# Designs tried in a protein design run: peptides against a protein of PDB entry 3V4O. Part 121

Target 1, 234 residues: chain A of PDB entry 3V4O
Amino acid sequence: DQPLAKDKVALLIGNMNYREHPKLKAPLVDVYELTNLLRQLDFKVVSLLDLTEYEMRNAVDEFLLLLDKGVYGLLYYAGHGYENFGNSFMVPVDAPNPYRSENCLCVQNILKLMQEKETGLNVFLLDMCRKRNDYDDTIPILDALKVTANIVFGYATCQGAEAFEIQHSGLANGIFMKFLKDRLLEDKKITVLLDEVAEDMGKCHLTKGKQALEIRSSLSEKRALTDPIQGTEY

## One batch from the design tools (peptide; made by RFdiffusion4, then SolubleMPNN)

Design b2_p20_3_s1 (from b2_p20_3 with S1G E6R R10Y Y11T F14L)
Fold by OpenDDE base, seed 1:
Order: C-alpha cells, then sequence, then structure tokens
Structure b2_p20_3_s1 (fold): chain B 234 residues (1-234), chain A 20 residues (1-20)
C-alpha cells in the first residue's frame, strides 16, 4: 500500500550574513532551488534567510504549529553549525564569537517536539559543518526520544568533518545541494534517495576525502517525499 | 585560464574568549 501523508510541511533556513562570523554564499541559491523542488512535491514550504536567534526560534515554533498526526515534516538548514556529543546546533546570524549552545538551536530538541506532534515522517537535511565547538563545554541534557521509526537525518558531511561551498562561480550550490537537487523528485524511499545522492557526491573529485554525505535513519516504512497527501487526487 | 575552483568551509574561525 502506498503510504499517505496527512500534509507535507517544510521549513528551509539559509544563514549567510553572519555578524561575527565569515559570510557564506551558497545558502541563498540552495534554499531557493530546494523551495522550488519541494513545492513540486506539494510541500507547504516556508523559506527564510539570515535569521537571528529570536527569528529562528519563532520560525521553528510556527513550523511546529503546522505539524500534526501523520504530517510529513522536513527541516533544511544551510549555514554555520557544529556538533557536540551527537547533538547538532544551527547557528543564527547574530550569534556571538565564540558561540555556545545557548546561542544556537539544537536540532534534536526540535525532533523531540516533532515527535510529540505524532508526525508521519521527520526529515532533517543539515548542510553545515559537524566539527566540535571547543568553546562550548555544555553537556546538553536532552530528554529521551520516543521510538517512532520515522526519522531521517541527511548530513551534508561526516561526523567531525566540514561542509563546503564552491567559491569559483557567482551563484553556485553547496556541494550537498548540487547533488541532492538532481534526485530529490525521484519516487523512492527517502533513505534510498539519499544513499544515491551519497554515491553521486562520492564521485566528485573536489570533495574526495573532504566531504561525504552521512545518513542516519530509523525509518521502518517506505516513506518518500513523493508520497501523496491524503484526500488529494493525483 | 579560469581560476581553480575553491572550496569554502562552513566552519567559522572562532575567537578565544578574552582572558578573565
Amino acid sequence: as target 1 above (234 residues)
Amino acid sequence: GPPPLRLQSYTPELKPPPPP
């Protein structure tokens, strides 16, 4: 039987113009292209750029309000970030230098809140670095996640590694989006789709040995981004 | 020829906090 989504909602955040950190370029293009693709997949898409901590928290809150039982939720982030103790932190544009966890948004906390909504699918696409922040020694006390078997993480890079964008051309994609966009519309289980993206990325000579896609999932059903919305005729 | 492709890391250069 074809899995159905009650609805499909995506929040896309691209942070580039940091106040106290190096500026980025690719998130602008990446968010734009991903927005168009997800809309073709009938996602309700909210796309935001250059968010402060306050704005990011508000955006996440509003995103969560759109989630409910059986809804597909997708969070995409492109920008600065770090990973401490297996927790991913998205860095707002107004974050201080150095930043700490209190200045950032923890992805795993968002996941917990999504689980409380009894979503049908939780997808996180994190186009950020995963290096440890040595200036943040805080051990986050996270509540235990529920066993929902509907979670997919697509990391643009490996644990402890960096994500990159190409600087040669004006409006170029980040490495992750460069390959993701070519397969995103395929009618495949999301983990299978990401695996193919990983293989494509692995053929890129520019990032060989520097950046590789990592998939972390607990997905027991054949859920795809192409899954139809319940009550709609296709 | 065109300049070589450059990769920009998404890792920021963090400054050490001022000494107490």
Scores: peptide ipSAE 0.258, ipTM 0.744, DockQ to the pose 0.763
Fold by OpenDDE base, seed 2:
Structure b2_p20_3_s1 (fold): chain B 234 residues (1-234), chain A 20 residues (1-20)
Amino acid sequence: as target 1 above (234 residues)
Amino acid sequence: GPPPLRLQSYTPELKPPPPP
């Protein structure tokens, strides 16, 4: 029995033009390409660039409103970020320097809210660094997550490591998206798909020893981004 | 050959907070 999605919704955020931090380039192209790919997969895609803290929070809230029982939710983020005590923080473009957790959006908090919606699948694709922010001493008290067995994290880099983009005179992908885009349309379990992306990335001599994909999942079902939407003719 | 590809980190250089 092929898993079915009630609906498929994606929120893509690319932050580039930071006010108090180095500007990035790749998120523009990455969000664009991922948008096109996810639309081919029948996702309802909201793509946003250069969001302030307020705008990011609003975008997440609106995204959550589209989630419901059995809905596939995908959150993609490209931009500055950090990870403290296993919690991933997305940095808005108006974040101060240094930023703290109060200035950022915690991915695990979003996951908690997604679980409350009884989603069919929760996919997080985080194209951000995972280095510790030494200026943030906040010990996150996260509520215990429910055991939903439908969670997939695709980290563009390993814990404590950095994510990179290719500096090019023109527009270029980040390292993660460069490899992800080639396999995203494959009809495979999402964890298998990401594993293949990890292998492809591992062959890149530019990022060898610098950036490696980490997959963290509790996905007990063979769910794929290609899964059909319930009620659709397939 | 093609120019060497440069990598830009998504880790910003954080400044120390201003002294109180």
Scores: peptide ipSAE 0.244, ipTM 0.742, DockQ to the pose 0.743
Fold by OpenDDE base, seed 3:
Structure b2_p20_3_s1 (fold): chain B 234 residues (1-234), chain A 20 residues (1-20)
Amino acid sequence: as target 1 above (234 residues)
Amino acid sequence: GPPPLRLQSYTPELKPPPPP
């Protein structure tokens, strides 16, 4: 009854050193720590920092080439972002100020492409803000998604809200990763795991009323990041 | 004591677009 993954592949992107926007610090630590954790879970992990639009698009393309039927795909992003009309946009470091959708990568488009690969699980962990970009009036017309029931979104913050990092003299995690890292290795359905992370984050006095984890999922099977890879003997 | 912890938003301050 244990679900199996054909393979497990993750792309982690942390953008910090923006050219036209405030610089961030936490994505460096967050990507590093998440990389180590996912490798312990036997993910093939590609972790990249400070990507331009061109580099981000190429990274996503290469990531998609590693996906196939039954493969678990995980995309993590930490950096600036926005959400318009239910579509999440990751902001490259060379994005102009203000940026528009044409300068950014749409997560839902990536999901569509992942579905075409017939993946076993699609996990998006988006550590970015979800406020509307008032300077982008484009209404995206996206292709219809397939009904695959294998999709999980972990938003570091709720719709229309902001995600934060701790501003300190030293390096620290973003709020989302601070709590995610403590539970990521647990053998639980990914939605259950994220729900527990949400509860932990809810106890944080620093972000009370400011940031809350949102889980959006269509997952019909008990799939976990700990699921073994097919053909692996223990 | 240690300095108070502060939060930095991941939302950038967008400026108005340049005139055409």
Scores: peptide ipSAE 0.259, ipTM 0.750, DockQ to the pose 0.727
Fold by OpenDDE base, seed 5:
Structure b2_p20_3_s1 (fold): chain B 234 residues (1-234), chain A 20 residues (1-20)
Amino acid sequence: as target 1 above (234 residues)
Amino acid sequence: GPPPLRLQSYTPELKPPPPP
C-alpha cells in the first residue's frame, strides 16, 4: 500500500546575517533551492531568511498550525547552532554572544509539539553545527516524547562536529545541501534517500574527516517525500 | 582564477560572558 500524506508542509529557515556572530552565505542559496525542490514535491513551503528570535518562534507557531493528523511536516534549518545533551538549538540572527538555550529554539521541543498534532511524518533537516556550547550549562527539561515511529533527523554533521559551507567570492551551497539537492526528488524512503546523500557526501574531499551526515530515525513505515497527498493524483 | 575555497564553520566563535 502506498503511504498517503494528508498534506505536506515545510518550514525552511536560513539565518545568515547575524548581529553578534559571523555572517554566513550558503543559507540563502540552500533555502532557495530546497524551496523549489519541495514545491515540486507538492509541499506547501514557507521559506524565511534572517529571523530574529521573535520571528522564528512565530514562524514555528504558524508552521504548527498547518500540521494535523497525517500531515507530513518538514523543518529545515541552515545557520548557526549547537547541541547540548542531545538537544539541538537553532540560533536566531539577533542572538547575543554568547547565546544560551533561552535565546534559541530547541528542535526537540518543536518535535514534541509536532507529535501532538499526530503528524504522519516528521522530518528535520538540520544544517548546523552540533558542537557543545560550553557557555550554556543549562539542562533543558523536555516533555516526554510519544512513540510515533515517524521521526527522521538528517543532521548535516555528526554528533559533536561542525557543519560547513564553501566560502568564496560567489554563491555556493552548504555542504549538506550540495548533496541533498541531487537526491531529494527520488522516490525512496526518506531514510534510504538520506543514506545515499550521506554516501555521496562521504566522497567529498573538502569535508573528509570534518563533516559527515548523521541519520537518526524511528520510522516504521516506508514514508517518502514523494508520497502523494490524499485526494490528489500523482 | 577563482579564489581558493575555504570552509566556514556554522559554529561561531563565542565570547566569554561578561563578569557578573
Scores: peptide ipSAE 0.242, ipTM 0.744, DockQ to the pose 0.698

Design b2_p20_3_s2 (from b2_p20_3, 6 letters changed)
Fold by OpenDDE base, seed 4:
Structure b2_p20_3_s2 (fold): chain B 234 residues (1-234), chain A 20 residues (1-20)
Amino acid sequence: as target 1 above (234 residues)
Amino acid sequence: GPPPEKLQSYTPEVKPPPPP
């Protein structure tokens, strides 16, 4: 039988105008385009740009309030980031230089909170770098995750590697979104969809050997972003 | 044609913390 979502909710964050770090451009376009696509998939989408630490935490809290049993939750982030000890950290625009984990939002902590909501699917699309922050050796103490088998991570880059945006005279997509947007509406298991995106990205000569999509998943059901919402007519 | 595309990393340039 076709899997059903109780509801579908997405939080999209694009950070560009950093105070103490290089400014980015692509998150503006990426968030906008992804918003339009997810709305076509009947997601309730909250899209925000240039969030401070305080604002990011509030946005996540509000996002979590929309989650409940069987709800599909999707978190997209585009901006500066790092990964220490397998934990992904999203960097707010007001983060100091150097920043530490206490200044950032831990994705795995958000996942833990999503699991507490008994979500039907947890998708993280992280368009950020995954290089280690050498100036922060703090090991986050996180609660153990439940075995829910409904988790999908789409990392724009490999562990320890960098993610990039394409720049020209105007605005352009990040590398990840450039390829993701072409397939996002396909009625396929989300991991299969992302695998196809990975193959498409692999053909990009600009980032060959520099950036590659990584999929990390524990998804035991054929769940897709196109899955209908329970109780709705399609 | 369009100007050549360039890449910008999403890794910030982290500065060493000030000495204690």
Scores: peptide ipSAE 0.279, ipTM 0.727, DockQ to the pose 0.702
Fold by OpenDDE base, seed 3:
Structure b2_p20_3_s2 (fold): chain B 234 residues (1-234), chain A 20 residues (1-20)
Amino acid sequence: as target 1 above (234 residues)
Amino acid sequence: GPPPEKLQSYTPEVKPPPPP
């Protein structure tokens, strides 16, 4: 029996024009291409670029309002970020230098809120660096997560490592999206799909030894981004 | 040929905090 989604909702955020940090280029193209792909998968997609802290928090709040029991939620982020003690922090474009957790959005807090909505699937695709921020010594005490067995993290890079984009005179994808976009429409369990992306990325000579996809999941069901929405007749 | 491809890290340049 194929799992069904009550609905499918995605929030895509690409931050590139930072005020106090190096500017990026790939998030523009990556968000655009991912938006088109997810729409083909019948996701309701909200795509936003260059968000301040205030705007990011509002976007997440609005995203959460669209989630409910059995809904598939997907959060994609491309931009600067860091990871401290297993917590992933997305950096808004107006973040100071150095930034701290109070200036950033914690992904695990978003996950907690998604679990409260009793979502059917929670997918996080994080195209950001995962180096520790030594200027942030705060140890966040997060509430215990529920055991929902429906969580998938796709990290563009491994713990403590960096994510990259290709520098050209023109527009180009980030490394993660370069490989993800070729497989995203495949009708496969999301963890299997990401594993194949990881293998493809591993064959890239440019990022060998520099960037590797990490999958962290607790997914007990064969759920795919291609899963049909409940009530849809074919 | 085309110039060699270069990679740009998503790691921000962190400045040390100003002295107190």
Scores: peptide ipSAE 0.253, ipTM 0.706, DockQ to the pose 0.793
Fold by OpenDDE base, seed 2:
Structure b2_p20_3_s2 (fold): chain B 234 residues (1-234), chain A 20 residues (1-20)
Amino acid sequence: as target 1 above (234 residues)
Amino acid sequence: GPPPEKLQSYTPEVKPPPPP
């Protein structure tokens, strides 16, 4: 039986115009292209750029309100970030330098809240660096995650590594989105789709040995972004 | 040749905290 989604909701955040950190360019294009693709997949998409900490927290809260039992939730983030002790932190545009966990949004905390909504699928696409922040010594006491077997992380890079964008005179995608966008509409289990993206990205000579996609999943069902919404007669 | 494609890292450049 083909899995059905009760609904499909995506929050896309692209942070590029940082106040105290280097400015980025790719998140603008990446969010735009991903928005168009996800809409073709019948996602309800909220796309936001250059969010402050307050705005990011509000956006996540509003996103969570749209989640319910059986809903597919997708969170995409492009911007500065770090990873400490297996916890991913998204950096708002108004984050101080140096930033700490208190200034950032923890992805695993968002996952916990998504699990409480009994979602059908939780997808995180994190186009951010995963280097340790030495200025943040906070060991987050994360509450134990529930065993929901519906979680997929697509990390643009490996643990402890960096994610990159290509600087051209014009608008260009980040490395992750450059390859993701070509396969996103494929009717495949999301982990299989991401594995193919990983292979495509692995052929990029520019990022060889610098950036590689990591897939972390606990997905016991064959769920795809193409899964139809319940009640829609196709 | 095409200008060398420059990669920009998504790692923030952390400035050392100002001395106390």
Scores: peptide ipSAE 0.278, ipTM 0.728, DockQ to the pose 0.824
Fold by OpenDDE base, seed 1:
Structure b2_p20_3_s2 (fold): chain B 234 residues (1-234), chain A 20 residues (1-20)
Amino acid sequence: as target 1 above (234 residues)
Amino acid sequence: GPPPEKLQSYTPEVKPPPPP
C-alpha cells in the first residue's frame, strides 16, 4: 500500500558569501528552485542563506523541533564542505581559515538526532565537496546510529571528490541541482529517483571524471517525496 | 560569443596556519 507521511519538513541551507573562503554563486539559485519544488510536494520548507555557525545550529535545532514520529525530514545543503572519516561537515559562512570540525556542523550528528524523533524518512542532499580536510586531524567520537532503515544520502559527488558549479555570465545551477530538479517531482522511491539523476548527471561532459552522484541508503520501504501526508486528500 | 563554461569547485582555499 501507499506509504504515508505524518508530515513533510525540509530545511534548505545555501552558503555562498563566506568571510574567509571563496565565494559561491549557485546555492542561491539551487535553494530557490528546490524550495519551489518541495513546496509542490507539500513539504513545509524553511530556506536559509549565508548562515553563520550560530545561525546554522539554531536552524537545525528548529528543524528538529518540527520532526516527530512518521515525519519525513529532508536536509539540503549547498556550500563548502568536507568529509573526514566518513563524516560530512557543512561549513558556515563565518568559519575560520583554516576551519576544523568544531567550527562546522556534522551531518551524522544531525541524523542521530533525527532518529531520536522516530522519523519516517531521513533524506540528506549534500551539494558540497567530500575532500578530506588536512587541517583537521580530530577523530570525532560519534554515537552509534540506530537501525531505522529509513536513511538516504544523496551526495553531489563521490568520496574524496569535489562538487562544482558552472560559472557563466548569468546565474546557473550547481551540477547536482541541474539534474535533480528535472526529476524531483517524479513519484518514485527516492533511491530510484536519485539513481536516475545519477545517470543523467553522468551524461554531462563538463563533469565526466570529476563529479558523480553517490547514493548511500538504508531504506527498506518504498518511500517517495511524493508520498501523501496522513489525513490529507490529494 | 558566450564565454566558455568553467567549473568552480566547492573546495575552499585553505591557508596553512602560521607556525607556532
Scores: peptide ipSAE 0.258, ipTM 0.724, DockQ to the pose 0.780

Design b2_p20_3_s3 (from b2_p20_3, 7 letters changed)
Fold by OpenDDE base, seed 1:
Structure b2_p20_3_s3 (fold): chain B 234 residues (1-234), chain A 20 residues (1-20)
Amino acid sequence: as target 1 above (234 residues)
Amino acid sequence: GPPPEQLQSYTPEVKPPPPE
């Protein structure tokens, strides 16, 4: 049987104009293109750029308000980031230098809150670096996650590695989005789709040995971004 | 010709905190 979504909601965040960190370029294009694609998939999309810590937290709160039982939730982030002790941290544009976890948003905390909403699918697409922040030794105390078997992480890079954007011409995609956009509309289980993206990205000569997509999932059902919304006809 | 392609890392350049 075709899985159904009660609704499909996405929050896209692209941070570029950091105050105390190097500027980025690709998140602008990546968020724009992903917005268009997800709207074609009938997602309700909120796209935001250059968010402060306060604004990011508010955006996440508003996003969570749109989630409910059976809703597909997708969070995309492009910007600076790091990973400590298996926890992913998104860096707001007003983060200090150096920054600590208290200045950033923990993705796993967001996941915990999404699970409380009894969502049908939780997808995180994280286009950020995953290197350890050596200036923060804080061990986050996180609540245990529930076993919901509906979680998919698409990391733009491997654990401890970096994610990159291409600087050659004008507006260009990050490496992850360059390949993701070509397959995002395919009617396939999300983990299968991401696996194909990983293979495509693996052929990129620019990032060979530098960046590779990592998929982390516990998805027991054939859920796809193309799944129809309950009560709608296609 | 066009400049060669280069990569920009998404890793922030972090300044060491001042010594205590």
Scores: peptide ipSAE 0.279, ipTM 0.719, DockQ to the pose 0.770
Fold by OpenDDE base, seed 2:
Structure b2_p20_3_s3 (fold): chain B 234 residues (1-234), chain A 20 residues (1-20)
Amino acid sequence: as target 1 above (234 residues)
Amino acid sequence: GPPPEQLQSYTPEVKPPPPE
């Protein structure tokens, strides 16, 4: 009774070269490594770096076009971000300082659109901060989500907390990707996999008390990133 | 030994909004 995916599609966004915010380094490496891993898992992967608001919106739109009934959709984002009232906002590289929700992409809105596609699995891996943006007083009015029981959020950090990258002499991973990449290929339910990543991350002395993985899921089936694509020889 | 590892936050530096 192995769950099957109709297809597997991933959109990976890494924003680093911000115009009005501190530049990051890890998203480059993180997106690259995650791309390779997801391709090994037979995902169709679109990887993009340093997207403006316009480009991000277009990328999401194109990503949604690839989704359909039973398709596994995975969205990975590494970059600046914030969370207001439980809504996660990805910050484009051309966002002003300060930025507001109108300048950013709301992840929950993307989820809503993914649900409309009747996807088999919706995975969000958000390697961004979740601190409140005090300069954004917009109260989000989000449409009610459907009860699809196929949603997994992997937050690189806890609510109100920050996500970090490791800076060394060279390029290094973000904290989240550093541990995620070691387990991503495991044939396990995605929530179990992420739980193990959380434990691994918890052993990192650098981020102890600063960053911890949060898993938020409504997943009623044992779905894994390793699930075979329907119609393929497995 | 290797240089100490440093952390960079993914939180943007927030500037005060421009005066109206």
Scores: peptide ipSAE 0.281, ipTM 0.721, DockQ to the pose 0.741
Fold by OpenDDE base, seed 3:
Structure b2_p20_3_s3 (fold): chain B 234 residues (1-234), chain A 20 residues (1-20)
Amino acid sequence: as target 1 above (234 residues)
Amino acid sequence: GPPPEQLQSYTPEVKPPPPE
Protein backbone atom coordinates (compact mmCIF):
# COMPACT_ATOMS: atom_id res chain seq x y z
CA ASP B 1 0.00 0.00 0.00
CA GLN B 2 3.05 2.21 0.16
CA PRO B 3 3.04 4.70 -2.70
CA LEU B 4 6.12 4.66 -4.87
CA ALA B 5 7.77 7.39 -6.86
CA LYS B 6 9.35 6.66 -10.20
CA ASP B 7 11.85 9.36 -9.28
CA LYS B 8 11.98 12.46 -7.11
CA VAL B 9 13.12 15.77 -8.54
CA ALA B 10 13.22 19.21 -6.97
CA LEU B 11 13.97 22.67 -8.28
CA LEU B 12 14.82 25.25 -5.63
CA ILE B 13 15.06 28.92 -6.50
CA GLY B 14 16.11 31.67 -4.13
CA ASN B 15 16.08 35.24 -5.38
CA MET B 16 17.70 37.88 -3.19
CA ASN B 17 19.77 40.39 -5.09
CA TYR B 18 17.11 42.22 -7.00
CA ARG B 19 18.12 45.05 -9.26
CA GLU B 20 15.05 47.21 -8.87
CA HIS B 21 13.57 45.87 -5.63
CA PRO B 22 14.65 45.50 -2.00
CA LYS B 23 17.27 42.85 -1.44
CA LEU B 24 16.56 39.81 0.68
CA LYS B 25 18.80 37.61 2.81
CA ALA B 26 16.95 34.49 3.95
CA PRO B 27 16.60 32.74 0.55
CA LEU B 28 20.30 31.92 0.61
CA VAL B 29 20.06 29.99 3.85
CA ASP B 30 16.63 28.57 3.08
CA VAL B 31 17.64 27.11 -0.27
CA TYR B 32 20.81 25.66 1.21
CA GLU B 33 19.08 23.98 4.12
CA LEU B 34 16.19 22.71 2.03
CA THR B 35 18.63 21.28 -0.50
CA ASN B 36 20.35 19.23 2.18
CA LEU B 37 17.07 17.98 3.57
CA LEU B 38 15.62 16.97 0.22
CA ARG B 39 18.81 15.16 -0.69
CA GLN B 40 18.40 13.13 2.47
CA LEU B 41 15.00 12.21 1.07
CA ASP B 42 16.68 11.00 -2.14
CA PHE B 43 15.51 13.90 -4.23
CA LYS B 44 17.55 14.96 -7.18
CA VAL B 45 17.91 18.62 -6.34
CA VAL B 46 18.83 21.57 -8.48
CA SER B 47 19.28 24.68 -6.38
CA LEU B 48 19.80 28.07 -7.95
CA LEU B 49 20.15 31.62 -6.65
CA ASP B 50 19.48 35.05 -8.10
CA LEU B 51 18.00 34.09 -11.43
CA THR B 52 17.06 36.47 -14.19
CA GLU B 53 13.85 35.92 -16.09
CA TYR B 54 15.71 34.13 -18.83
CA GLU B 55 17.57 31.93 -16.38
CA MET B 56 14.43 31.10 -14.43
CA ARG B 57 12.58 30.04 -17.56
CA ASN B 58 15.49 27.87 -18.60
CA ALA B 59 15.70 26.32 -15.15
CA VAL B 60 12.02 25.45 -15.25
CA ASP B 61 12.38 23.97 -18.72
CA GLU B 62 15.26 21.79 -17.59
CA PHE B 63 13.30 20.79 -14.51
CA LEU B 64 10.37 19.72 -16.66
CA LEU B 65 12.65 17.55 -18.77
CA LEU B 66 13.41 15.51 -15.67
CA LEU B 67 9.74 14.85 -15.03
CA ASP B 68 7.87 11.85 -16.35
CA LYS B 69 5.05 9.51 -15.45
CA GLY B 70 5.05 8.82 -11.73
CA VAL B 71 7.87 11.24 -10.90
CA TYR B 72 7.55 13.43 -7.82
CA GLY B 73 8.16 17.04 -8.71
CA LEU B 74 8.81 19.70 -6.09
CA LEU B 75 9.25 23.38 -6.82
CA TYR B 76 10.42 25.68 -4.05
CA TYR B 77 10.67 29.41 -4.50
CA ALA B 78 11.85 32.06 -2.08
CA GLY B 79 11.82 35.67 -3.16
CA HIS B 80 9.55 38.47 -4.20
CA GLY B 81 6.23 37.50 -5.65
CA TYR B 82 2.61 38.41 -6.05
CA GLU B 83 -0.74 36.84 -6.76
CA ASN B 84 -3.34 38.09 -9.20
CA PHE B 85 -6.65 36.32 -9.74
CA GLY B 86 -5.44 33.17 -8.03
CA ASN B 87 -2.28 32.96 -10.10
CA SER B 88 1.08 33.04 -8.38
CA PHE B 89 3.94 34.93 -9.98
CA MET B 90 7.60 34.49 -9.10
CA VAL B 91 9.67 37.63 -9.64
CA PRO B 92 13.10 37.32 -11.28
CA VAL B 93 15.96 39.46 -10.02
CA ASP B 94 16.02 41.54 -13.19
CA ALA B 95 12.33 42.37 -13.08
CA PRO B 96 11.55 46.03 -13.59
CA ASN B 97 9.81 48.26 -11.10
CA PRO B 98 6.92 48.04 -11.44
CA TYR B 99 6.85 44.52 -12.83
CA ARG B 100 4.12 42.82 -14.80
CA SER B 101 3.14 39.23 -15.42
CA GLU B 102 5.14 39.21 -18.64
CA ASN B 103 8.26 39.78 -16.53
CA CYS B 104 7.47 36.95 -14.14
CA LEU B 105 6.90 33.21 -14.08
CA CYS B 106 3.40 31.91 -13.46
CA VAL B 107 3.34 28.90 -11.15
CA GLN B 108 0.04 27.63 -12.50
CA ASN B 109 1.50 27.46 -15.99
CA ILE B 110 4.29 25.32 -14.60
CA LEU B 111 1.72 23.09 -12.94
CA LYS B 112 -0.07 22.65 -16.25
CA LEU B 113 3.15 21.52 -17.87
CA MET B 114 3.88 19.16 -14.99
CA GLN B 115 0.48 17.57 -15.43
CA GLU B 116 1.28 16.91 -19.06
CA LYS B 117 4.21 14.85 -17.82
CA GLU B 118 1.81 12.69 -15.81
CA THR B 119 3.77 13.22 -12.60
CA GLY B 120 2.99 11.23 -9.50
CA LEU B 121 3.04 14.25 -7.21
CA ASN B 122 3.28 17.99 -7.71
CA VAL B 123 4.40 20.02 -4.71
CA PHE B 124 4.80 23.77 -4.72
CA LEU B 125 6.36 25.50 -1.74
CA LEU B 126 6.06 29.21 -2.31
CA ASP B 127 7.86 31.46 0.14
CA MET B 128 6.77 34.76 -1.30
CA CYS B 129 4.21 37.45 -0.79
CA ARG B 130 0.74 37.03 -2.21
CA LYS B 131 -0.40 40.62 -2.40
CA ARG B 132 -2.05 41.82 -5.55
CA ASN B 133 0.08 43.70 -8.04
CA ASP B 134 -1.97 46.79 -8.73
CA TYR B 135 0.23 47.71 -11.66
CA ASP B 136 -0.71 44.59 -13.59
CA ASP B 137 -4.29 44.57 -14.77
CA THR B 138 -3.77 41.65 -17.12
CA ILE B 139 -6.28 38.88 -16.61
CA PRO B 140 -4.45 35.70 -17.47
CA ILE B 141 -6.26 33.11 -19.49
CA LEU B 142 -4.75 29.81 -18.47
CA ASP B 143 -5.32 26.40 -19.91
CA ALA B 144 -7.62 24.19 -17.92
CA LEU B 145 -5.89 21.86 -15.51
CA LYS B 146 -6.41 18.14 -15.64
CA VAL B 147 -7.99 16.31 -12.75
CA THR B 148 -4.96 14.50 -11.39
CA ALA B 149 -5.60 14.72 -7.64
CA ASN B 150 -1.87 14.93 -6.93
CA ILE B 151 -1.33 18.63 -6.28
CA VAL B 152 -0.15 20.35 -3.11
CA PHE B 153 0.47 24.04 -2.61
CA GLY B 154 2.21 25.22 0.51
CA TYR B 155 1.96 28.98 0.64
CA ALA B 156 4.16 30.69 3.19
CA THR B 157 1.36 33.17 3.72
CA CYS B 158 -2.36 33.47 3.14
CA GLN B 159 -4.01 35.09 0.18
CA GLY B 160 -3.40 38.81 -0.03
CA ALA B 161 -0.85 38.69 2.75
CA GLU B 162 2.89 39.04 3.08
CA ALA B 163 5.70 36.64 3.83
CA PHE B 164 8.59 37.70 6.01
CA GLU B 165 12.15 36.98 6.95
CA ILE B 166 13.77 37.83 10.23
CA GLN B 167 15.98 40.84 9.86
CA HIS B 168 19.11 40.20 11.82
CA SER B 169 22.76 41.11 11.72
CA GLY B 170 23.49 37.54 10.74
CA LEU B 171 21.89 35.06 8.42
CA ALA B 172 18.54 33.63 9.40
CA ASN B 173 15.73 31.65 7.85
CA GLY B 174 12.56 33.00 6.49
CA ILE B 175 9.59 32.39 8.72
CA PHE B 176 8.24 29.57 6.57
CA MET B 177 11.50 27.65 6.31
CA LYS B 178 12.22 28.13 10.01
CA PHE B 179 9.36 25.78 10.79
CA LEU B 180 9.30 23.65 7.64
CA LYS B 181 12.85 22.41 8.12
CA ASP B 182 12.02 20.89 11.49
CA ARG B 183 9.38 18.57 10.07
CA LEU B 184 10.35 18.00 6.45
CA LEU B 185 11.93 14.59 7.07
CA GLU B 186 8.87 13.17 8.82
CA ASP B 187 7.19 10.20 7.17
CA LYS B 188 3.76 11.72 6.82
CA LYS B 189 1.37 12.59 4.07
CA ILE B 190 2.63 15.88 2.71
CA THR B 191 -0.58 17.73 3.53
CA VAL B 192 -0.49 16.45 7.10
CA LEU B 193 3.12 17.51 7.42
CA LEU B 194 2.35 20.99 6.18
CA ASP B 195 -0.61 21.24 8.53
CA GLU B 196 1.70 20.58 11.45
CA VAL B 197 4.09 23.21 10.14
CA ALA B 198 1.17 25.61 10.03
CA GLU B 199 0.44 24.95 13.69
CA ASP B 200 4.06 25.46 14.65
CA MET B 201 4.25 28.71 12.73
CA GLY B 202 1.03 29.84 14.35
CA LYS B 203 2.79 29.84 17.69
CA CYS B 204 5.36 32.35 16.50
CA HIS B 205 4.73 35.65 18.25
CA LEU B 206 6.64 37.62 15.61
CA THR B 207 4.23 36.89 12.80
CA LYS B 208 1.00 36.54 14.70
CA GLY B 209 -1.64 38.28 12.66
CA LYS B 210 0.84 38.92 9.86
CA GLN B 211 1.73 35.61 8.27
CA ALA B 212 -0.04 32.26 8.25
CA LEU B 213 0.63 29.14 6.22
CA GLU B 214 -2.01 28.19 3.68
CA ILE B 215 -2.37 24.69 2.29
CA ARG B 216 -4.20 24.17 -0.96
CA SER B 217 -4.35 20.60 -2.13
CA SER B 218 -6.06 18.02 -4.24
CA LEU B 219 -4.32 14.86 -3.09
CA SER B 220 -6.28 11.62 -3.16
CA GLU B 221 -3.43 9.36 -2.07
CA LYS B 222 -1.25 9.21 1.01
CA ARG B 223 1.86 10.50 -0.69
CA ALA B 224 4.84 11.69 1.29
CA LEU B 225 8.21 13.16 0.47
CA THR B 226 9.64 10.08 2.17
CA ASP B 227 8.04 7.72 -0.35
CA PRO B 228 10.64 5.35 -1.75
CA ILE B 229 11.75 5.42 -5.35
CA GLN B 230 10.61 2.49 -7.45
CA GLY B 231 13.27 -0.16 -7.80
CA THR B 232 15.00 0.76 -4.58
CA GLU B 233 15.50 -2.19 -2.30
CA TYR B 234 14.80 -1.73 1.37
CA GLY A 1 20.65 43.10 25.26
CA PRO A 2 20.50 42.14 21.62
CA PRO A 3 18.56 44.44 19.36
CA PRO A 4 14.91 43.58 18.94
CA GLU A 5 14.07 41.25 16.10
CA GLN A 6 12.57 42.91 13.07
CA LEU A 7 10.75 41.51 10.09
CA GLN A 8 11.52 42.19 6.46
CA SER A 9 8.63 41.78 4.07
CA TYR A 10 9.02 39.93 0.81
CA THR A 11 6.81 42.57 -0.76
CA PRO A 12 8.86 44.68 -3.10
CA GLU A 13 8.79 48.42 -2.95
CA VAL A 14 6.68 49.30 -5.91
CA LYS A 15 7.42 52.59 -7.57
CA PRO A 16 4.89 54.41 -9.64
CA PRO A 17 5.56 54.11 -13.33
CA PRO A 18 7.41 57.02 -14.84
CA PRO A 19 5.21 59.62 -16.40
CA GLU A 20 4.63 59.13 -20.08
Scores: peptide ipSAE 0.281, ipTM 0.720, DockQ to the pose 0.799
Fold by OpenDDE base, seed 4:
Structure b2_p20_3_s3 (fold): chain B 234 residues (1-234), chain A 20 residues (1-20)
Amino acid sequence: as target 1 above (234 residues)
Amino acid sequence: GPPPEQLQSYTPEVKPPPPE
């Protein structure tokens, strides 16, 4: 039978105007385009740009308040980031140079909190670099995750690799969003959809050997972003 | 034709911390 979502909620964060790091361009366009697409999929979307650490933490807290049993939660982030010891860190615009984990938001901590809400699906789309931060020697103490089998990570790049944006005379997009936007509305299991995006991205001559999509999932059900919301008449 | 596409890395240029 067709899986149902109790509700569908998305938080989109695009950080561009960093104070102590290189400025980016694509997150503005990428957040806008993804917002429009997710709204077509009946997501309740909160889109925010250029968040400080304080603002990011507040945004995540507010996002979590919208989650409940069976709700689909989607977190999209475009900006600077790093990965240490398998933990993904989103970098706020006011992060110092160098930044440390205490200055950043850990995605796995957010996932833990989402699991506490008994969500129906947890999707993370992380358009950021995944290189190790050599200036952060902190080993985070993280709570163990539950076995919920409803988790999907779409990493814009491989472990230890970089993510890129494409600039030309017109639109500037992140390479991940460039390909994701073409397939996001398809009625397919989210992992299958992302796999197709990975293939499309793999054909891009600009990023061959530089960026490749990584899908990490524990998803035991055929859940799609197109899944209908319970109680909604169609 | 249109100008060639350019890539910009999301990798920040991190500066070494000040000496202790």
Scores: peptide ipSAE 0.287, ipTM 0.727, DockQ to the pose 0.694

